# Peptides against a protein of PDB entry 2V3S: the designs that were tried, part 16

Target 1, 95 residues: chain A of PDB entry 2V3S
Amino acid sequence: PISLVLRLRNSKKELNDIRFEFTPGRDTAEGVSQELISAGLVDGRDLVIVAANLQKIVEEPQSNRSVTFKLASGVEGSDIPDDGKLIGFAQLSIS

## One batch from the design tools (peptide; aimed at target 1 D17 E21 V32 L41)

Design b2_p17_1_s2 (made by RFdiffusion4, then SolubleMPNN; from b2_p17_1, 5 letters changed)
Fold by OpenDDE base, seed 1:
Structure b2_p17_1_s2 (fold): chain B 95 residues (1-95), chain A 17 residues (1-17)
Amino acid sequence: as target 1 above (95 residues)
Amino acid sequence: GSSTVTVGDRTFTVVSV
């Protein structure tokens, strides 16, 4: 399995690393993304973008060691998005 | 700190940065 870390801010704006595994051929990017949402760890509005980037990183984990992407939930938030501070952005990386 | 969240058979470990 691929060991992944999703770094993003929680509802209290605290930065967290969410560690989980992804098994190609068993797991799907959309399925795991839905589980992240069900766990309350990802906003439901971010299903599409999380799934897309999860798919990207698991396709070639040796090449795509880290991806940072804009959250849909962050665009409509009160805070100005900032990829450097991961405000309105999340980062997926290979552990 | 750290905690775990489980959905079905999947476990997510949450670690404060």
Scores: peptide ipSAE 0.842, ipTM 0.969, DockQ to the pose 0.982
OpenDDE base, seeds 2, 3, 4, 5: peptide ipSAE 0.842, 0.842, 0.841, 0.842; ipTM 0.969, 0.969, 0.969, 0.969

Design b2_p17_1_s3 (made by RFdiffusion4, then SolubleMPNN; from b2_p17_1, 6 letters changed)
Fold by OpenDDE base, seed 3:
Structure b2_p17_1_s3 (fold): chain B 95 residues (1-95), chain A 17 residues (1-17)
Amino acid sequence: as target 1 above (95 residues)
Amino acid sequence: GEYTVTVGDRTFTVVSV
């Protein structure tokens, strides 16, 4: 399996690393993204963008060691999005 | 801090940065 880390801020704006595994052939990017949402770890509005980037990283984990992407949930927030601070952004990386 | 969340057969480990 592929060991992944999803780094993003929680509701208190605290940065957290979410560690999980992805098994090609058994898991799907869409399915795991839905599980992240069910776990309360990802906003439901971010399903599409998380799934897209999860798919990207698991397709070529050797070359795609890290991907940073804008969250839909961050756009409507009061904070100004900032990829450097991961405000309104999340980062997926290979552990 | 660190805690886990399980959904079905999948476990997520959450670690404060």
Scores: peptide ipSAE 0.853, ipTM 0.973, DockQ to the pose 0.975
OpenDDE base, seeds 1, 2, 4, 5: peptide ipSAE 0.852, 0.852, 0.852, 0.852; ipTM 0.973, 0.972, 0.972, 0.972

Design b2_p17_1_s4 (made by RFdiffusion4, then SolubleMPNN; from b2_p17_1, 6 letters changed)
Fold by OpenDDE base, seed 1:
Structure b2_p17_1_s4 (fold): chain B 95 residues (1-95), chain A 17 residues (1-17)
Amino acid sequence: as target 1 above (95 residues)
Amino acid sequence: GSYSVTVGDRTFTVVSV
């Protein structure tokens, strides 16, 4: 399996690393993204963008070691999005 | 700190940065 880390700010704006595994051929990017939402770790509005970037990293994990992407939930927030501070952004990386 | 959340057969481990 591929060991992944999703770095994301929680509802208290605290930065957390969410560690999980992805098994190609068994797991799907959308399925795991839905599980992240069910776990309360990802906002439901971010299903599409999380799934898209999860798919990107797992299809070429040796090349795509890290991807940073804008969250739909962040756009609607009061804070100004900032990819460097991961405000309104999340980062997926290979562990 | 850290904690785990399990959904079905998948476990997510959350670690404070």
Scores: peptide ipSAE 0.854, ipTM 0.973, DockQ to the pose 0.977
OpenDDE base, seeds 2, 3, 4, 5: peptide ipSAE 0.854, 0.854, 0.854, 0.854; ipTM 0.973, 0.973, 0.973, 0.973

Design b2_p17_2 (made by RFdiffusion4)
Pose (drawn by RFdiffusion4):
Structure b2_p17_2 (pose): chain A 95 residues (1-95), chain P 17 residues (1-17)
Amino acid sequence: as target 1 above (95 residues)
Amino acid sequence: SSRTVTASGRTFTVESV
């Protein structure tokens, strides 16, 4: 199992670290991304990008300690995207 | 602050930064 953190801003634009485990051979990037969405933790528009970056970090957790990526939900949404501030971006990391 | 959210039997722990 891999101990992971999804860092992104909530609806109030507050930064949060979301802790969760991923078990290779049991879980899939797509499945877990769907779980994040059904839990209301990730916007549904972000399924593809979150799945892609989850797959990246779980295949080589030794190489990829952190991945930061754009949110499809944040492309034009009132605040300009800013990776330094995690506005319109999110970050997956190894705990 | 912290809280949890469960979906499909999985539990996510949410911690404020």

Design b2_p17_2_s1 (made by RFdiffusion4, then SolubleMPNN; from b2_p17_2, 5 letters changed)
Fold by OpenDDE base, seed 5:
Structure b2_p17_2_s1 (fold): chain B 95 residues (1-95), chain A 17 residues (1-17)
Amino acid sequence: as target 1 above (95 residues)
Amino acid sequence: GSSTVTAGGKTFTVVSV
């Protein structure tokens, strides 16, 4: 399995690392993304972007060690999006 | 801190940075 970390801010704007495994052939990017949402760890509006980037990292984990992407849920937030601070952005990386 | 949550068949460990 591929060990992954999804780093993003929670509802209190606190930065968290969400650790999980991805098993190619058993897991799908969309399925895992849906379960992240079901677990309350990802905003439902971010399904598409999380799934897309999860797919990207798991298809070539040796080349795509880290991906940072803009969250749909962060666009209309009070804070200006900032990829360096992960405000309105999340980061997926290989553990 | 850390916590664990399971949704469907997937387990996630949440760690505060």
Scores: peptide ipSAE 0.821, ipTM 0.965, DockQ to the pose 0.928
OpenDDE base, seeds 1, 2, 3, 4: peptide ipSAE 0.821, 0.821, 0.820, 0.820; ipTM 0.965, 0.965, 0.965, 0.965

Design b2_p17_2_s2 (made by RFdiffusion4, then SolubleMPNN; from b2_p17_2, 6 letters changed)
Fold by OpenDDE base, seed 1:
Structure b2_p17_2_s2 (fold): chain B 95 residues (1-95), chain A 17 residues (1-17)
Amino acid sequence: as target 1 above (95 residues)
Amino acid sequence: GSSTVTSGGKTFTVVSV
């Protein structure tokens, strides 16, 4: 399996690393993203973007070691999005 | 700190940075 880390801020604006495994052929990017949402770890509005980037990283994990992407949930927030501080952004990386 | 959440058979370990 592929060991992944999703780094993003929680509702308290605290930065967290969410560690999980992805098994190609068993897991799907869409399915795992849905479980992240069900677990309360990802905002439901971010399903599409998380799934897209999860798919990107697992299809070529050797080349795509890290991807940083804009969250839909962060666009209308009070804080200005900042990819460096992961405000309104999340980072998915190979552990 | 760290915690573990399971959903749909997937386990997620959450670690504060």
Scores: peptide ipSAE 0.840, ipTM 0.969, DockQ to the pose 0.943
OpenDDE base, seeds 2, 3, 4, 5: peptide ipSAE 0.839, 0.840, 0.839, 0.840; ipTM 0.969, 0.969, 0.969, 0.969

Design b2_p17_2_s3 (made by RFdiffusion4, then SolubleMPNN; from b2_p17_2, 7 letters changed)
Fold by OpenDDE base, seed 1:
Structure b2_p17_2_s3 (fold): chain B 95 residues (1-95), chain A 17 residues (1-17)
Amino acid sequence: as target 1 above (95 residues)
Amino acid sequence: GSSSVTSGGKTFTVVSV
């Protein structure tokens, strides 16, 4: 399995690392993303972007060690999106 | 701190950075 870390801010704006495994052929990017949402760890509005980037990293984990992407949920937030501070952005990386 | 949550058989470990 692929060990992954999804780094993003929670509702309290605290930065968290969400660690999980992805098993190709058993897990799907869409399915795992849905479970992240069901677990309350990802905003439902971010399903598409999380799934897309999860797919990207698991299809070539050796070349895609880290991907940072803009969250749909961050666009309408009070804070201006900032990829360096992961405000309105999340980062997915190989553990 | 850290915590764990499971959804649909998938376990996620949350660690404060």
Scores: peptide ipSAE 0.836, ipTM 0.968, DockQ to the pose 0.929
OpenDDE base, seeds 2, 3, 4, 5: peptide ipSAE 0.836, 0.836, 0.836, 0.836; ipTM 0.968, 0.968, 0.968, 0.968

Design b2_p17_3 (made by RFdiffusion4)
Pose (drawn by RFdiffusion4):
Structure b2_p17_3 (pose): chain A 95 residues (1-95), chain P 17 residues (1-17)
Amino acid sequence: as target 1 above (95 residues)
Amino acid sequence: SSWEVKSGDRTFTVETV
């Protein structure tokens, strides 16, 4: 199992670290991304990008300690995207 | 602050930064 953190801003624009485990051979990037969406933790528009970056970090958790990526939900949503401030971006990392 | 969110048998622990 891999201990992972999804860092992104909530609806109030507050930064949060979301802790979760991923078990290779049991879980899939798509499945876990859907779980994040059904839990209301990730916008449904972000399924593809979150799944892609989850796959990246879980295939080589030794190489990829952190991945930062754009949110499809944040492309035009009142605040300009800013990767430094995790506005319109999110980050997956190894715990 | 921290709390948990469930989706099926999975638990997500959320921690405010």

Design b2_p17_3_s1 (made by RFdiffusion4, then SolubleMPNN; from b2_p17_3, 6 letters changed)
Fold by OpenDDE base, seed 3:
Structure b2_p17_3_s1 (fold): chain B 95 residues (1-95), chain A 17 residues (1-17)
Amino acid sequence: as target 1 above (95 residues)
Amino acid sequence: GSYTVRSGDRTFTVTSV
């Protein structure tokens, strides 16, 4: 399996690393993204963007070691999005 | 700190950065 880390801010604006595994051929990017949402770790509005970037990293994990992407939930927030601070952004990386 | 969240058969480990 592929060991992944999703880094993003929680509701208190604190950075957290969320570690999980992805098994190609058994797991799907859509399915795992839905599980992240069901676990309360990702906003439901971010399903599409999380799934797209999860698919990107797992299809070529050797070349796509890290991807940073804009959250839909961040755009609607009060804070100005900032990819360097991961405000309104999240980062997926290979562990 | 760290804690574990389970959704279905999947386990997520959450760690404060």
Scores: peptide ipSAE 0.841, ipTM 0.970, DockQ to the pose 0.909
OpenDDE base, seeds 1, 2, 4, 5: peptide ipSAE 0.841, 0.841, 0.841, 0.841; ipTM 0.970, 0.970, 0.970, 0.970

Design b2_p17_3_s2 (made by RFdiffusion4, then SolubleMPNN; from b2_p17_3, 6 letters changed)
Fold by OpenDDE base, seed 3:
Structure b2_p17_3_s2 (fold): chain B 95 residues (1-95), chain A 17 residues (1-17)
Amino acid sequence: as target 1 above (95 residues)
Amino acid sequence: GSYTVRSGDRTFTVVSV
């Protein structure tokens, strides 16, 4: 399996690393993204963007070691999005 | 700190940065 880390800010604006595994052929990017949402770790509005970037990293994990992407939930927030601070952005990386 | 969240058969480990 592929060991992944999703880094994003929680509701208190604190950075957290969410560690999980992805097994190609058994897991799907869409399915795991839905599980992240069901677990309360990702906003439901971010399903599409999380799934797209999860697919990107797992299809070529050797070349795509890290991807940073804009959250739909962040755009609607009061804070100005900032990829360097991961405000309104999240980062997926290979552990 | 860290804690574990489970959704279905999947386990997520959450670690404070």
Scores: peptide ipSAE 0.841, ipTM 0.970, DockQ to the pose 0.940
OpenDDE base, seeds 1, 2, 4, 5: peptide ipSAE 0.840, 0.840, 0.841, 0.841; ipTM 0.970, 0.970, 0.970, 0.970

Design b2_p17_3_s3 (made by RFdiffusion4, then SolubleMPNN; from b2_p17_3, 5 letters changed)
Fold by OpenDDE base, seed 1:
Structure b2_p17_3_s3 (fold): chain B 95 residues (1-95), chain A 17 residues (1-17)
Amino acid sequence: as target 1 above (95 residues)
Amino acid sequence: ASYTVKSGDRTFTVTSV
């Protein structure tokens, strides 16, 4: 399995690393993304963008070691998005 | 600090940065 880390801010704006595994052929990017949402770790509005970037990293994990992407929930938030501070952005990386 | 969250059979480990 591929060991992944999703770095993003929680509801208290605290930065967290979320570690999980992805098994190609068993897991789907869409399915795991939904599980992140069901676990309360990702906003439901971010399903599409999380799934797209999860798919990108797992299809070529040795080349795509890290991807940073804009959250839909962040655009509609009160804070100005900032990829450097991961405000309105999340980062997915290979552990 | 770290804690775990499960959704179905999947486990997520959350660690503060």
Scores: peptide ipSAE 0.837, ipTM 0.968, DockQ to the pose 0.957
OpenDDE base, seeds 2, 3, 4, 5: peptide ipSAE 0.837, 0.837, 0.837, 0.837; ipTM 0.968, 0.968, 0.968, 0.968

Design b2_p17_3_s4 (made by RFdiffusion4, then SolubleMPNN; from b2_p17_3, 5 letters changed)
Fold by OpenDDE base, seed 5:
Structure b2_p17_3_s4 (fold): chain B 95 residues (1-95), chain A 17 residues (1-17)
Amino acid sequence: as target 1 above (95 residues)
Amino acid sequence: GSYTVKSGDRTFTVTSV
């Protein structure tokens, strides 16, 4: 399996690393993203963008060691989105 | 700190950075 880390801020703006595994051929990017949402770890509005980037990283994990992407849930937040600070952004990386 | 969350068959480990 592929060991992944999703780094993003929680509702208190605290940065967390969320570690999980992805097994190609058994797991799907859409399915795992839905599980992240069901676990309360990702906002439901971010399903599409998380799934897209999860697919990107698992299709070529040796080449795509890290991907940073803008969250739909962060657009209307009070803070200005910032990819460097992961404000309104999340990062997926290979563990 | 760290904790685990399960959703369906999936386990997530959450760690404060």
Scores: peptide ipSAE 0.842, ipTM 0.970, DockQ to the pose 0.945
OpenDDE base, seeds 1, 2, 3, 4: peptide ipSAE 0.842, 0.842, 0.842, 0.841; ipTM 0.970, 0.970, 0.970, 0.970

Design b2_p17_4 (made by RFdiffusion4)
Pose (drawn by RFdiffusion4):
Structure b2_p17_4 (pose): chain A 95 residues (1-95), chain P 17 residues (1-17)
Amino acid sequence: as target 1 above (95 residues)
Amino acid sequence: ETPTSIDAPWLEERQAE
């Protein structure tokens, strides 16, 4: 199992670290991304980008310690995207 | 900025497995 953290801002624009485990051979990037969406933790528009970056970090957790990516939900949403401030972006990392 | 740490709703079940 891989101990992972999804870091992104909540609806109040507060930064939060979401902790979860991923078990290769049991879990899939798409499945877990759907779980994040059904839990209300990730916007539904972000399924594809979150699944793609989850797959990237889980296939080589030795190489990819952190991945930062754009949110499709944050493309035009009142605040300009800013990767340094994780506005319109999120980050997956190994714990 | 300091992030708030939270657990995913399924984390406890997965740690028990």

Design b2_p17_4_s1 (made by RFdiffusion4, then SolubleMPNN; from b2_p17_4, 8 letters changed)
Fold by OpenDDE base, seed 3:
Structure b2_p17_4_s1 (fold): chain B 95 residues (1-95), chain A 17 residues (1-17)
Amino acid sequence: as target 1 above (95 residues)
Amino acid sequence: EKAKVIDHPRLAERLAE
């Protein structure tokens, strides 16, 4: 399996590294993203963008070692989105 | 800043516990 880390801020704006595995041929990007949402680790509004980027990284893990993307849940927040500080952004990387 | 590490075990792993 592919060992991954999803780095993002929780509802209290605290930075978290969520470690999980993805097995090609058994798992789907949408399915794993739904698990993360069900566990309360990802906002439900971010299903599409998380799944899209998870698919991107697992299809070519040797080339796509890290991807940073804008969250739908962060657009209307009080803080201005910032990819460097991961405000309104998340980062997915290969362990 | 330092990130808090959270392990997310998959269904099969959770059932094995």
Scores: peptide ipSAE 0.644, ipTM 0.871, DockQ to the pose 0.541
OpenDDE base, seeds 1, 2, 4, 5: peptide ipSAE 0.642, 0.643, 0.642, 0.642; ipTM 0.870, 0.871, 0.871, 0.870

Design b2_p17_4_s2 (made by RFdiffusion4, then SolubleMPNN; from b2_p17_4, 7 letters changed)
Fold by OpenDDE base, seed 1:
Structure b2_p17_4_s2 (fold): chain B 95 residues (1-95), chain A 17 residues (1-17)
Amino acid sequence: as target 1 above (95 residues)
Amino acid sequence: ETPIVINHPSLEKRLAE
């Protein structure tokens, strides 16, 4: 399996590193993303963007060591999105 | 800033095994 880390801020703005595995051919990007949402680790509004970027990193993990992407849940927030501070952004990386 | 580490086991993976 591919060992991954999803780094993003929770509702308290605390930085979280969510460690999980992805097994190609058994797991799907959308399925794992839905699990993260069901566990309260990802906002439901971010299903599409998380799944898309998870698919991107697992299809070529040797080339795509890290991807940073804008969250839908961060667009209408009070804080200005900032990819450096991961405000309104999340980062997926190979562990 | 130190991140809080959370381990998430995949339900889909477990069901596929």
Scores: peptide ipSAE 0.645, ipTM 0.876, DockQ to the pose 0.522
OpenDDE base, seeds 2, 3, 4, 5: peptide ipSAE 0.644, 0.643, 0.643, 0.640; ipTM 0.875, 0.876, 0.876, 0.875

Design b2_p17_4_s3 (made by RFdiffusion4, then SolubleMPNN; from b2_p17_4, 10 letters changed)
Fold by OpenDDE base, seed 1:
Structure b2_p17_4_s3 (fold): chain B 95 residues (1-95), chain A 17 residues (1-17)
Amino acid sequence: as target 1 above (95 residues)
Amino acid sequence: EVAKVVDHPRLAQRLAE
């Protein structure tokens, strides 16, 4: 399986590295994303963007070592989005 | 700033075996 890390801030704005695996042919980007949401690790509003970027990284993990993307849950937040500080953004990378 | 490591339930299960 592909070992991945999704770095993002939790509801308390604390930086977390969420470790998970993706097995091509068994897992789907949307399915794994739903599991992360069900586990309370990802905001449900971010299903689409997380799944899209997960698909991007697993389709070519040797080339796409890291992707940073804007979260839907961060758009209407009190803090101004900042990709450098991962405020309203998440970073998905190959472990 | 240091990130806290959190495991997906499936990964946590596998690592516990």
Scores: peptide ipSAE 0.762, ipTM 0.945, DockQ to the pose 0.657
OpenDDE base, seeds 2, 3, 4, 5: peptide ipSAE 0.761, 0.761, 0.761, 0.761; ipTM 0.945, 0.945, 0.945, 0.945

Design b2_p17_4_s4 (made by RFdiffusion4, then SolubleMPNN; from b2_p17_4, 7 letters changed)
Fold by OpenDDE base, seed 2:
Structure b2_p17_4_s4 (fold): chain B 95 residues (1-95), chain A 17 residues (1-17)
Amino acid sequence: as target 1 above (95 residues)
Amino acid sequence: ETPIVLDHPRLAERLAE
């Protein structure tokens, strides 16, 4: 399996590293994303963007070591989105 | 800044076995 880390901030703005695995041929990007949401690890509003970027990274994990993307849940937040600080952004990387 | 490490449920179960 591919070992991955999804780095994002929780509701208290604390940085979290969510560890998970993806097995090609068994898992789907949307399925794993839904599991993360069901576990309370990802905001449900971010299903589409997380799944899209998860698909991207697992397609070519050797080339796509890390991807940073804007969260839907962060767009209407009080803080201005910042990809460097991962405010309104998340980072998905190969562990 | 030190991140809080959390595990996907399936991973947590696998690591516990």
Scores: peptide ipSAE 0.691, ipTM 0.906, DockQ to the pose 0.654
OpenDDE base, seeds 1, 3, 4, 5: peptide ipSAE 0.571, 0.581, 0.580, 0.574; ipTM 0.837, 0.842, 0.842, 0.839; seed 1 fails the geometry check

Design b2_p17_5 (made by RFdiffusion4)
Pose (drawn by RFdiffusion4):
Structure b2_p17_5 (pose): chain A 95 residues (1-95), chain P 17 residues (1-17)
Amino acid sequence: as target 1 above (95 residues)
Amino acid sequence: SYTVTSNGRTFTVEPAP
């Protein structure tokens, strides 16, 4: 199992670290991304990008310690995207 | 801090540093 953190801002624009485990061979990037969406932790528009970056970090957790990516939900949403400030972006990392 | 469960999986939500 891999101990992972999803870091992104909540609806109040507060930064949060979401801790979760991923078990290769049991879990899939798509499945876990859907779980994040059904839990209300990730916007449904972000399924594809989150799944893609989850797959990237879980296939080589030795190489990819952190991946930062754009949110499809944040493309035009009142605040300009800013990767430094994790506005319109999120980050997956190994714990 | 709090937790959210979906399909038996629990996500722990913590304020970032």

Design b2_p17_5_s1 (made by RFdiffusion4, then SolubleMPNN; from b2_p17_5, 7 letters changed)
Fold by OpenDDE base, seed 1:
Structure b2_p17_5_s1 (fold): chain B 95 residues (1-95), chain A 17 residues (1-17)
Amino acid sequence: as target 1 above (95 residues)
Amino acid sequence: SFSVTSGGKTFEVLPAE
């Protein structure tokens, strides 16, 4: 399995690492993203972007060691998005 | 830190360094 880390700010704006495994052939980017949402760890509005980037990193984990992407949920927020501070952005990386 | 399981998938949540 591929060991991944999703770095994302929670509802209290605290930066956390969410560690999980992805097994190609068993898991799907869409499915895991849905579970992240069901677990309350990802905003439902971010399904598409999380799934897209999860798919990207698991396709070639040896070359795509880290991907940072803009969250849909962050656009409408009061805070100004900042990829460096991961405000309105999330980061997926290989553990 | 804590863990959450959904649909058989487990997620470990811990403060980022």
Scores: peptide ipSAE 0.840, ipTM 0.969, DockQ to the pose 0.934
OpenDDE base, seeds 2, 3, 4, 5: peptide ipSAE 0.840, 0.840, 0.840, 0.840; ipTM 0.969, 0.969, 0.968, 0.969

Design b2_p17_5_s2 (made by RFdiffusion4, then SolubleMPNN; from b2_p17_5 with N7G R9K P17A)
Fold by OpenDDE base, seed 1:
Structure b2_p17_5_s2 (fold): chain B 95 residues (1-95), chain A 17 residues (1-17)
Amino acid sequence: as target 1 above (95 residues)
Amino acid sequence: SYTVTSGGKTFTVEPAA
């Protein structure tokens, strides 16, 4: 399995690392993204972008060690998006 | 640190370093 870390801010705007495994052939990017949402860890509006970037990193984990992407939920928020501070952005990386 | 399970997937949540 591939060991991953999703770094993003929670509802209190605190930066957290969410660790999980991805098993190719058993897991799908869409499915895992749905479970992140069901677990309350990702905003439902971010399904598409999380799934797309999860797919990107798991298809070539040796080359794509880290991906940072803009959250749909962050665009219409009160805070100005900032990829350096991961405000309105999240980061997936291989651990 | 805490864990959340959904649909058979386990997620471990901890403050980012």
Scores: peptide ipSAE 0.852, ipTM 0.972, DockQ to the pose 0.928
OpenDDE base, seeds 2, 3, 4, 5: peptide ipSAE 0.852, 0.852, 0.851, 0.852; ipTM 0.972, 0.972, 0.972, 0.972

Design b2_p17_5_s3 (made by RFdiffusion4, then SolubleMPNN; from b2_p17_5 with T3S R9K T12I P17A)
Fold by OpenDDE base, seed 3:
Parts: structure tokens; C-alpha cells; sequence
Structure b2_p17_5_s3 (fold): chain B 95 residues (1-95), chain A 17 residues (1-17)
């Protein structure tokens, strides 16, 4: 399996790492993203963008070691989006 | 850190260093 880390801020704006495994042929990007949402770890509005980037990293993990992407849930927030501080952004990386 | 399991998928949550 592929060991992944999803780094993003929680509702208190605290930066956390979410570690999980992805098994090609058994897991799907869409399915795992749905479970992240069901677990309360990802905002439901971010399903599409999380799934797209999860697919990107798992389809070519040797080339895509890290991907940073803008969250739909962060656009309407009070804080200005900032990819460096992961405000309104999340990052997926190979552990 | 803490663990969350959803439909058989486990996630480990910890403060980012």
C-alpha cells in the first residue's frame, strides 16, 4: 500500500497531519475522500478537489511526491488563502 | 494523536510538526 499524509487545518485553524494508506486496485480516490468526509476530517465541499488530487498522487507516486491544492471550503473563509501557510489549502504527500 | 475509522478505512490524526 501507499502511505500518505494529508496536511490541513482543522476547524480551530490548527495544522494537522492525517496519515492513511491507499491500496491500488482496492481503494479508489473517490471512496477514500468520502471516508475522510464521513470521519469529519474533510469538509464535504472539498470532495471533488481532494479526490482529484488523491488520484493524481496515487496514479504516479514516484513522480508526484507532494501536491498542494486550494480548498473550496477556504474560499469563503475570513482568512486570505495562502498556500505557504496552508490557509485555504491542503497538501497530500507520500509518507 | 487519535485514530478515526470510517467504513474500514483508518486515519491517524496528529499535530503537524
Amino acid sequence: as target 1 above (95 residues)
Amino acid sequence: SYSVTSNGKTFIVEPAA
Scores: peptide ipSAE 0.848, ipTM 0.971, DockQ to the pose 0.930
OpenDDE base, seeds 1, 2, 4, 5: peptide ipSAE 0.847, 0.847, 0.847, 0.847; ipTM 0.971, 0.971, 0.971, 0.971

Design b2_p17_5_s4 (made by RFdiffusion4, then SolubleMPNN; from b2_p17_5 with N7A R9K P17S)
Fold by OpenDDE base, seed 3:
Structure b2_p17_5_s4 (fold): chain B 95 residues (1-95), chain A 17 residues (1-17)
Amino acid sequence: as target 1 above (95 residues)
Amino acid sequence: SYTVTSAGKTFTVEPAS
């Protein structure tokens, strides 16, 4: 399996690492993204972008060691999006 | 840190360092 870390700010704006495994052929990017949402770890509005980037990293994990992406849930927030501070952005990386 | 399980998928949450 592929060991992944999703770095994302919670509702208190605290930065957390969410660790999980992805098994190709058993798991799907869409399915795991849905479970992240069901677990309350990802905003439902971010399903598409999380799934797209999860697919990107698992399709070629040796080349795609880290991907940072803009969250749909962060666009209309009070804070200005910032990829360096992961404000309105999240990061997926290979553990 | 804590763990969350959804439909058999386990997620471990911890403060980023």
Scores: peptide ipSAE 0.826, ipTM 0.966, DockQ to the pose 0.925
OpenDDE base, seeds 1, 2, 4, 5: peptide ipSAE 0.825, 0.825, 0.825, 0.825; ipTM 0.965, 0.965, 0.965, 0.965

Design b2_p17_6 (made by RFdiffusion4)
Pose (drawn by RFdiffusion4):
Structure b2_p17_6 (pose): chain A 95 residues (1-95), chain P 17 residues (1-17)
Amino acid sequence: as target 1 above (95 residues)
Amino acid sequence: APFDHDGERRLAEVRAS
């Protein structure tokens, strides 16, 4: 199992670290991304990008300690995207 | 950043389904 953190801003624009485990051979990037969406933790528009970056970090958790990526939900949504401030971006990391 | 305990509980509920 891999201990992972998804870091992104909530609806109030507050930064949060969401902790979760991923078990290779049991879980899939798509499945877990759907779980994040069904839990209301990730916007449904972000399924593809979150799944892609989850797959990246879980295939080589030794190489990829952190991945930062754009949110499809944040492309035009009142605040300009800013990766430094995790606005319109999110980050997956190894715990 | 602070840990999202409420969000973790909601994710645990989805996974228990």

